# Designs tried in a protein design run: peptides against a protein of PDB entry 2AZE. Part 45

Target 1, 148 residues: chain A of PDB entry 2AZE
Amino acid sequence: AQECQNLEVERQRRLERIKQKQSQLQELILQQIAFKNLVQRNRHAEQQASRPPPPNSVIHLPFIIVNTSKKTVIDCSISNDKFEYLFNFDNTFEIHDDIEVLKRMGMACGLESGSCSAEDLKMARSLVPKALEPYVTEMAQGTVGGVF
Target 2, 101 residues: chain B of PDB entry 2AZE
Amino acid sequence: GRLEGLTQDLRQLQESEQQLDHLMNICTTQLRLLSEDTDSQRLAYVTCQDLRSIADPAEQMVMVIKAPPETQLQAVDSSENFQISLKSKQGPIDVFLCPEE

## One batch from the design tools (peptide; aimed at target 1 I95 H96, target 2 P68)

Design b1_p22_3_s2 (made by RFdiffusion4, then SolubleMPNN; from b1_p22_3, 8 letters changed)
Fold by OpenDDE base, seed 3:
Structure b1_p22_3_s2 (fold): chain B 148 residues (1-148), chain C 101 residues (1-101), chain A 22 residues (1-22)
Amino acid sequence: as target 1 above (148 residues)
Amino acid sequence: as target 2 above (101 residues)
Amino acid sequence: STTTFTITNEYLASNIPKYVAP
């Protein structure tokens, strides 16, 4: 009885660890799709324009964005070597990392929210190695969570 | 018996976790390949139009922060304090403003 | 040393680089 109880505890521990790894894998897949899709989009755009974008007209990854109302007053303190910044706002702000920006741009094909059209899913599958395609399909269907 | 069943379940879970690890390794390898490909990195950028799709500069001020790896970001967003602190140990931090359309 | 200032349109134009749209 005691041994069974110990194994049941271990079973639960492993299930939770697997769940955590599933979440990590999903995020990694979304990042891969988003990055590759972004690169593909920009490559196509530059080909259409027959030249790269002008210098300083684009922001390369990685980056973080901060947005707030245009009415927000911002006080900024910067060290002389620019190693330290301090921003004080008189109102609320939002912070978004580059991955979130890419997701909101649709670069993850709506896979992050299960809002994939057939074409979105096709694109998503095309941007991952073959071994990951089944998992992408499961993500789109919302059926992730099973045991392999 | 129950003991044998649980033992078998644990073995199956081990196999499942190993499969997850394998898939994760594939994914991380792909990301590393992207990071090491100079052409991909050259093309890994967003435009002002992209940023406007997230927060319209007509209504919102949008700042872009370019910081070295391991930069510490501290944010406080409460009724009493609205603050962002950035501390880099590997180089200068650059801040850009997304212009209004 | 640390430089402290209020970010205004003028400061943004003169002290903080603007992202230039195509």
Scores: peptide ipSAE 0.026, ipTM 0.858, DockQ to the pose 0.034
OpenDDE base, seeds 1, 2, 4, 5: peptide ipSAE 0.025, 0.025, 0.023, 0.025; ipTM 0.860, 0.857, 0.863, 0.858

Design b1_p22_3_s3 (made by RFdiffusion4, then SolubleMPNN; from b1_p22_3 with G12L F13A A14S F18S)
Fold by OpenDDE base, seed 3:
Structure b1_p22_3_s3 (fold): chain B 148 residues (1-148), chain C 101 residues (1-101), chain A 22 residues (1-22)
Amino acid sequence: as target 1 above (148 residues)
Amino acid sequence: as target 2 above (101 residues)
Amino acid sequence: STHTFTITNEYLASNVPSYKSP
């Protein structure tokens, strides 16, 4: 029946939307954990050193990095107002945003890859509100994807 | 019947989505609070050492891009050409290598 | 090929997907 067909289409639409939101939620959780962990790290470090790091030694978020071989020849053209940049590389490069950098630094406690130790998981849980803890646990176990 | 089953499924999916929305709202609230906190902003940084630690320090160079919101980043590749273009609408873009390099 | 991204800077995140050139 046409009515059932319409509902099936709607069902599929909702399933896809839920899937997308699950992915978004996971990224938001990782971002939250990473940011809070980073802030804690730096706060502790500055307290121990009794001073902030040299200004030119740090990069504040947000940022993007381009990674390439040190042997890569890069040609750069910049507009007068610095509104436009053009880079030409003679070899491969990678682009990563600040979130990816934090993940690779371990700030997300390995949750992004499901490689959390017991200590990592404990840390991750401590950095999110109670309502998110079950989801964090599922992420660590790789069991995310069920219907709530 | 079939109709009843589908209707039930849709109701269950609606409840699931509502729970997801709730959790997402919790997350975004926390992120907003963090991003708007002056002390957190001050402490939200990485070092050049951090950046080098995630790359091969012996073989890689790291270029940092600080761009205003809504900046367009375009990557173009071909068999022999690799390009990155940046176009900002809100202000100048800052590109630099880690000072320790 | 061409890949275009928009930097958001929302919640201190640039929000640009990782990209590796061929």
Scores: peptide ipSAE 0.640, ipTM 0.937, DockQ to the pose 0.897
OpenDDE base, seeds 1, 2, 4, 5: peptide ipSAE 0.638, 0.639, 0.638, 0.633; ipTM 0.937, 0.938, 0.937, 0.938

Design b1_p22_3_s4 (made by RFdiffusion4, then SolubleMPNN; from b1_p22_3, 7 letters changed)
Fold by OpenDDE base, seed 2:
Structure b1_p22_3_s4 (fold): chain B 148 residues (1-148), chain C 101 residues (1-101), chain A 22 residues (1-22)
Amino acid sequence: as target 1 above (148 residues)
Amino acid sequence: as target 2 above (101 residues)
Amino acid sequence: STTTFTITNEFLASNIPSYKSP
């Protein structure tokens, strides 16, 4: 009886761990798709323009953005060595990392929300190794979550 | 019996987790290769146009933060004000706006 | 209240959740 109880606890622990890893894998896949898609886009764009964009016109990954109203007053305190920043906002703000930005740009092909067209799904599959393609398909149709 | 069933479940879960770990290793390997590729690094950027596409500059301000690894970001909500605190351990933090803003 | 994130920059990703202030 006690042995069975211990095994049940262990079972639940493993299930939760698997669930966490599934979530992590999904994010990693989205990152991979987004990054590869971004690189391809930029490569193509630079080829078409026959030149790279001006250095001051691009933001290299990684980065974070803070979004707020243009009317928001922001007070900033910076340490001398620029190791510390303090921003005070008089209104609401949002924070997003570069991955979220790429998702909103469509670089993840809508896979993050399960809103992939057939073409989007095809693109997404093409940007991952063969072993990950089935998982991408499951993500697109929202069927990820089972134990395999 | 109950014990046998649980034992079987655990074995199946072990195999499932191993498969999951394998997929994660494949994925992280690809990400690492991409991250370490010089050409990919050069091409891993967004433009001001990209930022405009997700945040209307007519209404929104977009501040960009580039910080070293292990930088702590704290968002503080109080009845008095809203704050963001950044503390880096490895180097200076760069904060700027897109030139078009 | 205070919400704390740690920037990792792993695989070109800062890796912090989106945050919206109240």
Scores: peptide ipSAE 0.644, ipTM 0.938, DockQ to the pose 0.942
OpenDDE base, seeds 1, 3, 4, 5: peptide ipSAE 0.318, 0.641, 0.643, 0.401; ipTM 0.910, 0.937, 0.938, 0.919

Design b1_p22_4 (made by RFdiffusion4)
Pose (drawn by RFdiffusion4):
Structure b1_p22_4 (pose): chain A 148 residues (1-148), chain B 101 residues (1-101), chain P 22 residues (1-22)
Amino acid sequence: as target 1 above (148 residues)
Amino acid sequence: as target 2 above (101 residues)
Amino acid sequence: TATTERLQQQEAAANAALQRPF
């Protein structure tokens, strides 16, 4: 019984590591797909009607987005060297990642929620190495859990 | 008995984790290659029209923050106001708005 | 309480994003 207790806690510890690693693997696959998809969208758009986009109309990764109502008062304070910043808001605001932005743009082909059309899935499968294809299929069905 | 049962479980979980680590390894390698790729980095950007479909600078205000790696972001819910604090240990941080308003 | 939890989640996502190499 004593030894069994030790094996059970070890088992539960491993089950926790696998559960964390599955979510990390999924997120990484989505990033791999989203990044590649964004790059290929821009590579194609730069062909259509030559001259690369003007530098001010473009934002390179990595970045963060903050949005609030147009009315919301913001108070900015900056350190000399611009290493430190402080923003005060008199209303609700939102903070979004670039990956989240790319997902909402559909760059991950709806795979973030299994909302893939046949073409979306085909696109997602081609942007990932063959060894990752089964796991992409698992993500597309939502049958990722059960903890294998 | 149960001891063998737990030992067999630990074996299944050991093999499963080795497989997961392998896939993660392949996955992070793909991401490393993308980061080392100059042409991909040059093309890894979003337009102002992109940031619109997720929040357009017509009704809402959109702020872009670019801080070097390892910088800290603290968000605070005061008794009366909201705040965002950015502290970069190395390198300056950049902040700007979107053109359409 | 719900706003605090929302902000903590956004902070944690933002800090993960600042740790990301690409």

Design b1_p22_4_s1 (made by RFdiffusion4, then SolubleMPNN; from b1_p22_4, 14 letters changed)
Fold by OpenDDE base, seed 2:
Structure b1_p22_4_s1 (fold): chain B 148 residues (1-148), chain C 101 residues (1-101), chain A 22 residues (1-22)
Amino acid sequence: as target 1 above (148 residues)
Amino acid sequence: as target 2 above (101 residues)
Amino acid sequence: DERKKKLAEMEKRANAQLARPL
C-alpha cells in the first residue's frame, strides 16, 4: 500500500540521519578527548618546567595547517586589510585542521583508528562524562554502527 | 501486519535518535565548557615540536593559518592549478611558517 | 579523480574547523 511505502521511505530517511549523527558524535567525542588530553599534557609540562613556554613557541587553537614540499614555490597575494589571501603553489599541498594534528599527536589515544591499548582506552574513558564511556568503548572496538 | 511493523520500527528509531541526541548534547556541552574555561583555553596549544613530529620541516614546509570563525577556504589541487583561497568577513587572517629549529 | 576527492575532503574539514566555536 501507499502508506507502507511512505513509511518505508521515512524509515530509510531516519536510518540515514542516525548514521550521520553517529559519525558526528564520534568526531565530537574525539575532539573532546583530544582537547582535554592536550590541556592536561600542557599543564603537566608547564608544571614540570615551572613556567609557561615562550609565547612565540606555541600555537593556540584553532588553526589550520598547510604543508607542501620544502622545494615548492609559493606565491601569496594579500588584500590591504588582510581579509583575503591567495596562495599559488607550483606543486601539490596538503591541508590539515587542528583536530587532525591532535589525532596524529596521539591526543585522541588512538581511538580514531581503533588502535587503543588498554592504557589508551583507560585514558580516553577518563576524559569523557560517564554517559559517553560506553560509546568510547564501542569506538575502540570498532563496533559502533548499531541502532540503540 | 506490515503497517504495524513499520510503525513500530519508526517508533524505535525515534527513540534511538533521541538517545543519540542526548549523547551529542552531553558532548557539545563539554566542549562549550572547555571554551568557557580560561585556563583550558590558555593551555590549548601545540608547539613547533608537535608540528615537526607530524610534518618534518626538513622535508616539508608547514604553514599555519589562524583565521576568524566562518572564514571561507577554497582549495584547488590539479595538474594545472595548485591554489588556496582564504576569505574572511570578521577580521584579518594571520599566516606564518613554523620555523625549522 | 581520487586526488580530487581527497582535496574536497580536506577542504570540507578545513571549513568545518573554521566554523567551530573552539
Scores: peptide ipSAE 0.292, ipTM 0.906, DockQ to the pose 0.756
OpenDDE base, seeds 1, 3, 4, 5: peptide ipSAE 0.288, 0.272, 0.278, 0.271; ipTM 0.906, 0.905, 0.905, 0.906; seed 5 fails the geometry check

Design b1_p22_4_s4 (made by RFdiffusion4, then SolubleMPNN; from b1_p22_4, 12 letters changed)
Fold by OpenDDE base, seed 5:
Structure b1_p22_4_s4 (fold): chain B 148 residues (1-148), chain C 101 residues (1-101), chain A 22 residues (1-22)
Amino acid sequence: as target 1 above (148 residues)
Amino acid sequence: as target 2 above (101 residues)
Amino acid sequence: SEIKERLKKMEERANAQLRRPL
């Protein structure tokens, strides 16, 4: 019946929406873990050093990283008020946001790639609220795709 | 029948989505708390050593961009054009290289 | 192309970051 067809369309629509939300949730969890882990790392390091690092030696979030070969020629045009920048490169470049940097640093405990050791998973779980721990476990196992 | 089955599926999916929404709210709340905590903000940093670990400065130039919220970034990476454009509405953009460049 | 798709993703991530309250 037409009614059944309509419901099937709605079912598929909801499934896709759920899939999108699952992806968003995973990213949010990874961000949370990465941020908290970073803060924890730095807090411990500063405690051991008994003082914070020099202000100009650190880069506070948020930031963007652009990397390219050292041989790449870069031309930069800047507005007088520095509201506008234009960079021209003679070769390819890469752009990374701070979250990606943190992931590559291991701040997300390898959860982003499913490469968590038992210790990594323990750390990851410790950095999220209790309600999120089961989902972290599922992420580590690669079983998030199911309906819960 | 088929109608009842589909209706049941939709109810189950709705419950699942509600659970996801709840978990997402928890996550966003935690992130907001982090952004509002002054100590966390102070400690939310990476070092040049950290950046070197992901992009070897011996081989790569590493440029750092700090821009106000809502800044627009546009990039072109093709054989004919390699370009990054930044446009801020809320303040000046800061661009710098790691000191050990 | 694959390159264009990669670039698009890079832009999206960068712009998303620039919109974050953090």
Scores: peptide ipSAE 0.216, ipTM 0.899, DockQ to the pose 0.734
OpenDDE base, seeds 1, 2, 3, 4: peptide ipSAE 0.026, 0.042, 0.024, 0.039; ipTM 0.873, 0.873, 0.867, 0.872; seed 3 fails the geometry check

Design b1_p22_5 (made by RFdiffusion4)
Pose (drawn by RFdiffusion4):
Structure b1_p22_5 (pose): chain A 148 residues (1-148), chain B 101 residues (1-101), chain P 22 residues (1-22)
Amino acid sequence: as target 1 above (148 residues)
Amino acid sequence: as target 2 above (101 residues)
Amino acid sequence: TTTTHTFTITSTGLDISSYTSS
């Protein structure tokens, strides 16, 4: 019974590591797909009607987005060297990642929620190495859990 | 008995984790190659029209923050106001708005 | 009561997907 207790806690510790690693693997696959998809969308857009986009109309990764109502008062304070910043808001605001932005743009082909059309899935499968194809299929069905 | 049952479970979980680590290894390598790729990095950008479909600078205000790696971001709910604090240990941070308003 | 949340900015962006204030 004593030894069984030790094996059970070890089992539960491993189950926790696998559960964390599965979510990490899924997030990484989505990033890999989203990044590659964004790069190919821009590579193609730069062909259509030549001259690369003006530098001010473009934002390179990595970045963070903050949005609030147009009315919301914002108070900005900056350190000399611009290493430190402080913003005060008199209303609700939202913080979004670039990956989240890319996902909402549909760059991950709806795979973030299994919302893939046949073409979306085909696109997602081609942007990932063959060894990761089964796991992409698992993500598309939502049958990722059960903890294997 | 149960001891053998738990031992068999530990073996299944060991093999499953080795497989997961392998796939993660392939996955992070793909991401490393993308980061080391100059042409991909040059093309890894979003337009103002992109940031629109997720929050357009017509009704809502959009702020872009670009801080070097390892910088800290603190978000605070005060008794009366909201705040975001950015502290970069190395390198300056950049902040700007979107053109359409 | 004041509540503070701390996040880290990595080489690929923020360590979280999103955050909304109260």

Design b1_p22_5_s1 (made by RFdiffusion4, then SolubleMPNN; from b1_p22_5 with T1A S11E T12R T20K S22K)
Fold by OpenDDE base, seed 2:
Structure b1_p22_5_s1 (fold): chain B 148 residues (1-148), chain C 101 residues (1-101), chain A 22 residues (1-22)
Amino acid sequence: as target 1 above (148 residues)
Amino acid sequence: as target 2 above (101 residues)
Amino acid sequence: ATTTHTFTITERGLDISSYKSK
């Protein structure tokens, strides 16, 4: 009847919402792992070097990067207050946020692609609260949401 | 009947969503803790070597953008034009090359 | 053909992690 049809629509709506939240949760987990892993790496590195890196050699989060060929000509227009920028490129470019950079650095332990060694998975699990460990395991296996 | 089945499904989905919400709250809490920890923020950086590891500086130029939250980034590409537009609402934008470039 | 993408920089990064122009 009409009531069943309405409930079916609602069911689909909820399923879609859950799917979206699953994606958001996975990204949040990856961010958490990447950030904590980065901090640990840098802490260890500074301890080993007995000093922090030179200030002009580091880029603090958050940031975005744009990469293009060294041969690409870039024209830049900047507003007086630096609130607006316009870049013109004569060739293709790529944009990545800091999280993507961290992922490519391996800070997310390969969890983003489900390419985790046993050691990587162990590290990833150690960087999240206990309640999140099962979900991390599912992410590594590529089985997130299988119960739905 | 069908109604009972759908009702049961909706209840199960509600419980599943509540579980997800709980996990997300845990994650956001952890991220907030990281943002509030001064030492963690001090150590939240990448190096030029890190950027070199993901983008060959011999072939690629890497531009770094530090912009306030809610900044809008517009990318336009075509055979005729390639553009990036930045518009901040909260403050100035800083753009620079990797220090070793 | 021209393609335009608009992103929002959030406190967590871009709403889309990566973009490659064509």
Scores: peptide ipSAE 0.425, ipTM 0.914, DockQ to the pose 0.841
OpenDDE base, seeds 1, 3, 4, 5: peptide ipSAE 0.392, 0.391, 0.397, 0.382; ipTM 0.915, 0.915, 0.916, 0.916

Design b1_p22_5_s2 (made by RFdiffusion4, then SolubleMPNN; from b1_p22_5, 6 letters changed)
Fold by OpenDDE base, seed 3:
Structure b1_p22_5_s2 (fold): chain B 148 residues (1-148), chain C 101 residues (1-101), chain A 22 residues (1-22)
Amino acid sequence: as target 1 above (148 residues)
Amino acid sequence: as target 2 above (101 residues)
Amino acid sequence: PTVTHTFTITERGLDISSYVSK
C-alpha cells in the first residue's frame, strides 16, 4: 500500500514535469521559428535594397520594450553608473520582450495562437529541423498535450 | 495488479520525457547556432516601423531597454502607483525611445 | 491592492514575455 502511494506521488510528479517541459518546448520552437524568420526577412530585404538599413533605424535583439500612452507622464531616475533605473508612471504600461514583439509581428507564423494558414504552417515547418516538424503540426492544430 | 500498472505508467512516462528532452535539446542547439552565427546576429533586428506596427504610434510611446543578462526588472502597479525598477549586475543599462520617434 | 512582479532578463528575453499593468 505504501509502495503504491509512493509510486502514485512519483507519477504525479512526472506528469507535472512533462507538462512543464511541453510548455517550454513549445516556447523554444516559437523562438526558433521567430528568430529564423526574422533573419530571413531582413536578409531578403537587405538584398533587395542592396544595402543595410540605417544604423539608427534598427534595434538589435535582445531588447525589452515598454509601451504606454503618449499622455502618460514618466519620471525617471538613473544611477550614476546606469546600473539602476526607476520609472514612475501616472498610468498603466505594458512590458514586452523581443520574443513577444516578434510574435506580434507574425514572425512565429501565428503558431503561437494556433492561427496558421497553410502557407504559415509551411513556413514554420521549413524553419525547424525535421524532428520538430510533427510537433509544429500539432501546435498548429492545437493538439499538443498528449503523452508521447 | 495496481503496483504493476503504476510501474508500467512510470516507464511510459519516462520514455515520453526522454523524447521531450531530445526534442528540447535539438531546439536548444538550433538556438545556440543562431546565437553563434555572426551573420544571423547582424540580421537579428527589428525596425522602428516594426515597433510602430504593434504599438500605435499615434497613441503609444515605446521605450526600448537594452540590459545585460541577469538584470532584474520589477513592475509595481496599483491604483496609486505604477513603477518599473531595473537593477543590473553586469553592466550599464541603456534606455531610449524608438530612434524614429 | 498593490501588485509586484519581478522578472529576470535572460539571454533569451524575459522569463515572462509580457506584462500588462492594471
Scores: peptide ipSAE 0.417, ipTM 0.917, DockQ to the pose 0.842
OpenDDE base, seeds 1, 2, 4, 5: peptide ipSAE 0.415, 0.393, 0.376, 0.367; ipTM 0.917, 0.916, 0.915, 0.914

Design b1_p22_5_s3 (made by RFdiffusion4, then SolubleMPNN; from b1_p22_5, 6 letters changed)
Fold by OpenDDE base, seed 3:
Structure b1_p22_5_s3 (fold): chain B 148 residues (1-148), chain C 101 residues (1-101), chain A 22 residues (1-22)
Amino acid sequence: as target 1 above (148 residues)
Amino acid sequence: as target 2 above (101 residues)
Amino acid sequence: STKTYTFTITERGLDISSYKSS
């Protein structure tokens, strides 16, 4: 009885770990797709323009975005060496990492929300190694979760 | 019996986890390859237009934070306090508004 | 209600932890 109980605890532990890794894998896949798609987009754009964009017009990854109402008052304190910043807002703000920005740009092909068109799914599959294609398909269908 | 069933389940879960690990390794490898490719990193950028598409500058102020690895970002969002603190260990932090803003 | 978010910026992205105080 006690032995079975111990194994049941271990079973639950492993199930939870698998669940966590499953989530991590999905995020990694989305990142890969988004990055490759972004690079592809920019490469094509630069080729068409026959030149890179102006340096001051682009933001290289990685980055973080903070946005708030333009009416929000922000006080900023910066250390002399710029190692430390302190921002005080008088209203709500939002923080977004670069991956979220890419997702909102559609670089993940809508896979993040299971909103892939047939063409989006085709693009997504083309940007991952063959071994990951079945998982991408499952993500698009919202059927991820099975034990494999 | 029950014990045998649980033991079998654990073996199956182990195999499943190993498959997950394998897929994760493949994915991590691809990401690493991207990070090591100079041309890819050169092309890994967004434009201010891209940012405007997700946060309309007509209504929103957009700050961009470029910080070294291991930088700590702490944000407090409550009805009484709205604060962001940044602490870097490896170099200066660059915070700027979208250049076209 | 207060939400505190702590991020560690890494080479791959953000490591996020959060705490909600009441």
Scores: peptide ipSAE 0.147, ipTM 0.873, DockQ to the pose 0.395
OpenDDE base, seeds 1, 2, 4, 5: peptide ipSAE 0.042, 0.116, 0.120, 0.110; ipTM 0.859, 0.864, 0.865, 0.866

Design b1_p22_5_s4 (made by RFdiffusion4, then SolubleMPNN; from b1_p22_5, 7 letters changed)
Fold by OpenDDE base, seed 3:
Structure b1_p22_5_s4 (fold): chain B 148 residues (1-148), chain C 101 residues (1-101), chain A 22 residues (1-22)
Amino acid sequence: as target 1 above (148 residues)
Amino acid sequence: as target 2 above (101 residues)
Amino acid sequence: PTKTYTFTITERGLDISSFKSS
């Protein structure tokens, strides 16, 4: 009885770990697709323009975005060496990492929300190694979660 | 019996986790390859137009943070306090508004 | 309600492994 109880605990532990890794894998896949798609987009754009964009017009990854209403008052304190920043807002703000930005740009092909068109799914599959294609398909269908 | 069943389940879960680990390793490898490719990193950028598409500057102020690795970011968002704290260990932090803003 | 986020920024952006929310 006690032995079975111990194994039940271990079973639950492993199930939870698998669940966590499953989530992590999905995020990694989305990142890979988004990054490759972004690079592809920019490469094509620069080729068409026959030049890179102006340096001051682009933001290289990685970055963090903070946005708030234009009416929000922001008080910023910066250390002399710029190692420390403190921002005080008088209203709500939003923080987005670069991956979130890429997702909103459609660089993840809508895979993040299971909103892939046939063309989106085709693109997504083309940007991952063959071994990951089945998982991409499952993500698009919203059927991720099975034991494999 | 129950014990045998549980033991079998654990073995199956182990195999499943190993498969997950394998897939994760493949994915991590691909990401590493991208990070090590100079041309890819050169092309890994967004434009201010891209940012405007997700946060309209007509209504929103958009602030960009470029910070060294190991920088700590702490944010508080409540009815009483709205705050962001940044602490870097490896160098200066760059914060700026979208240049076209 | 209070939302507190703590991150560690890495070379590739936010490190989700160091993320904590309270």
Scores: peptide ipSAE 0.128, ipTM 0.872, DockQ to the pose 0.419
OpenDDE base, seeds 1, 2, 4, 5: peptide ipSAE 0.126, 0.127, 0.099, 0.096; ipTM 0.872, 0.871, 0.860, 0.860

Design b1_p22_6 (made by RFdiffusion4)
Pose (drawn by RFdiffusion4):
Structure b1_p22_6 (pose): chain A 148 residues (1-148), chain B 101 residues (1-101), chain P 22 residues (1-22)
Amino acid sequence: as target 1 above (148 residues)
Amino acid sequence: as target 2 above (101 residues)
Amino acid sequence: SSFLEAIETYSQNITEAREALE
């Protein structure tokens, strides 16, 4: 019984590591797909009607987004060297990552929620190495859990 | 008995984790190659029209923050106001708005 | 890579920031 207790806690410890690693693997696959999709969307857009986009109309990754109501008062304070910043808000605001932005743009082909059309899934499968194809299929069905 | 049952479980979980680590390894390698790729980095950008479909600078205000790696972001819910604090240990941080308003 | 490090840093900081506001 004593030894069984030790094996059980070790088993639960491993089950926790696997559960965390599965979520990490899924997120990484989505990033891989989203990045590659964004790059190819821009590579193609730069062909259609030549001259690369003006530098001010473009934002390179990595970045963060903050949005609030147009009325919301914001107070900005900046350190000399611009290493430190402080923003005060008199209302609710939102913080979004670039990956989240890319997902909402549909760059991950709806795979973030299994919302893939046949073409979306085909696109997602082609942007990932063959060894990752089964796991992409698992993500498309939502049958990722059960903890293997 | 139960001891063999738990031992068999530990073996299944060991093999499953080795497989997951392998796939993660392939996955992070793909991401490393993308980061080392100059042409991909040059093309890894979003337009103002992109940031629109997720929050357009017509009704809502949109702020873009670009801080070097390792910088800290603190968000605070005071008794009366909200705040975002950015502390970069190395390198300056950049902040700007979107053109359409 | 500094790019991936920034991606990871932003993701962790945003998660902590959302939890703090909850």

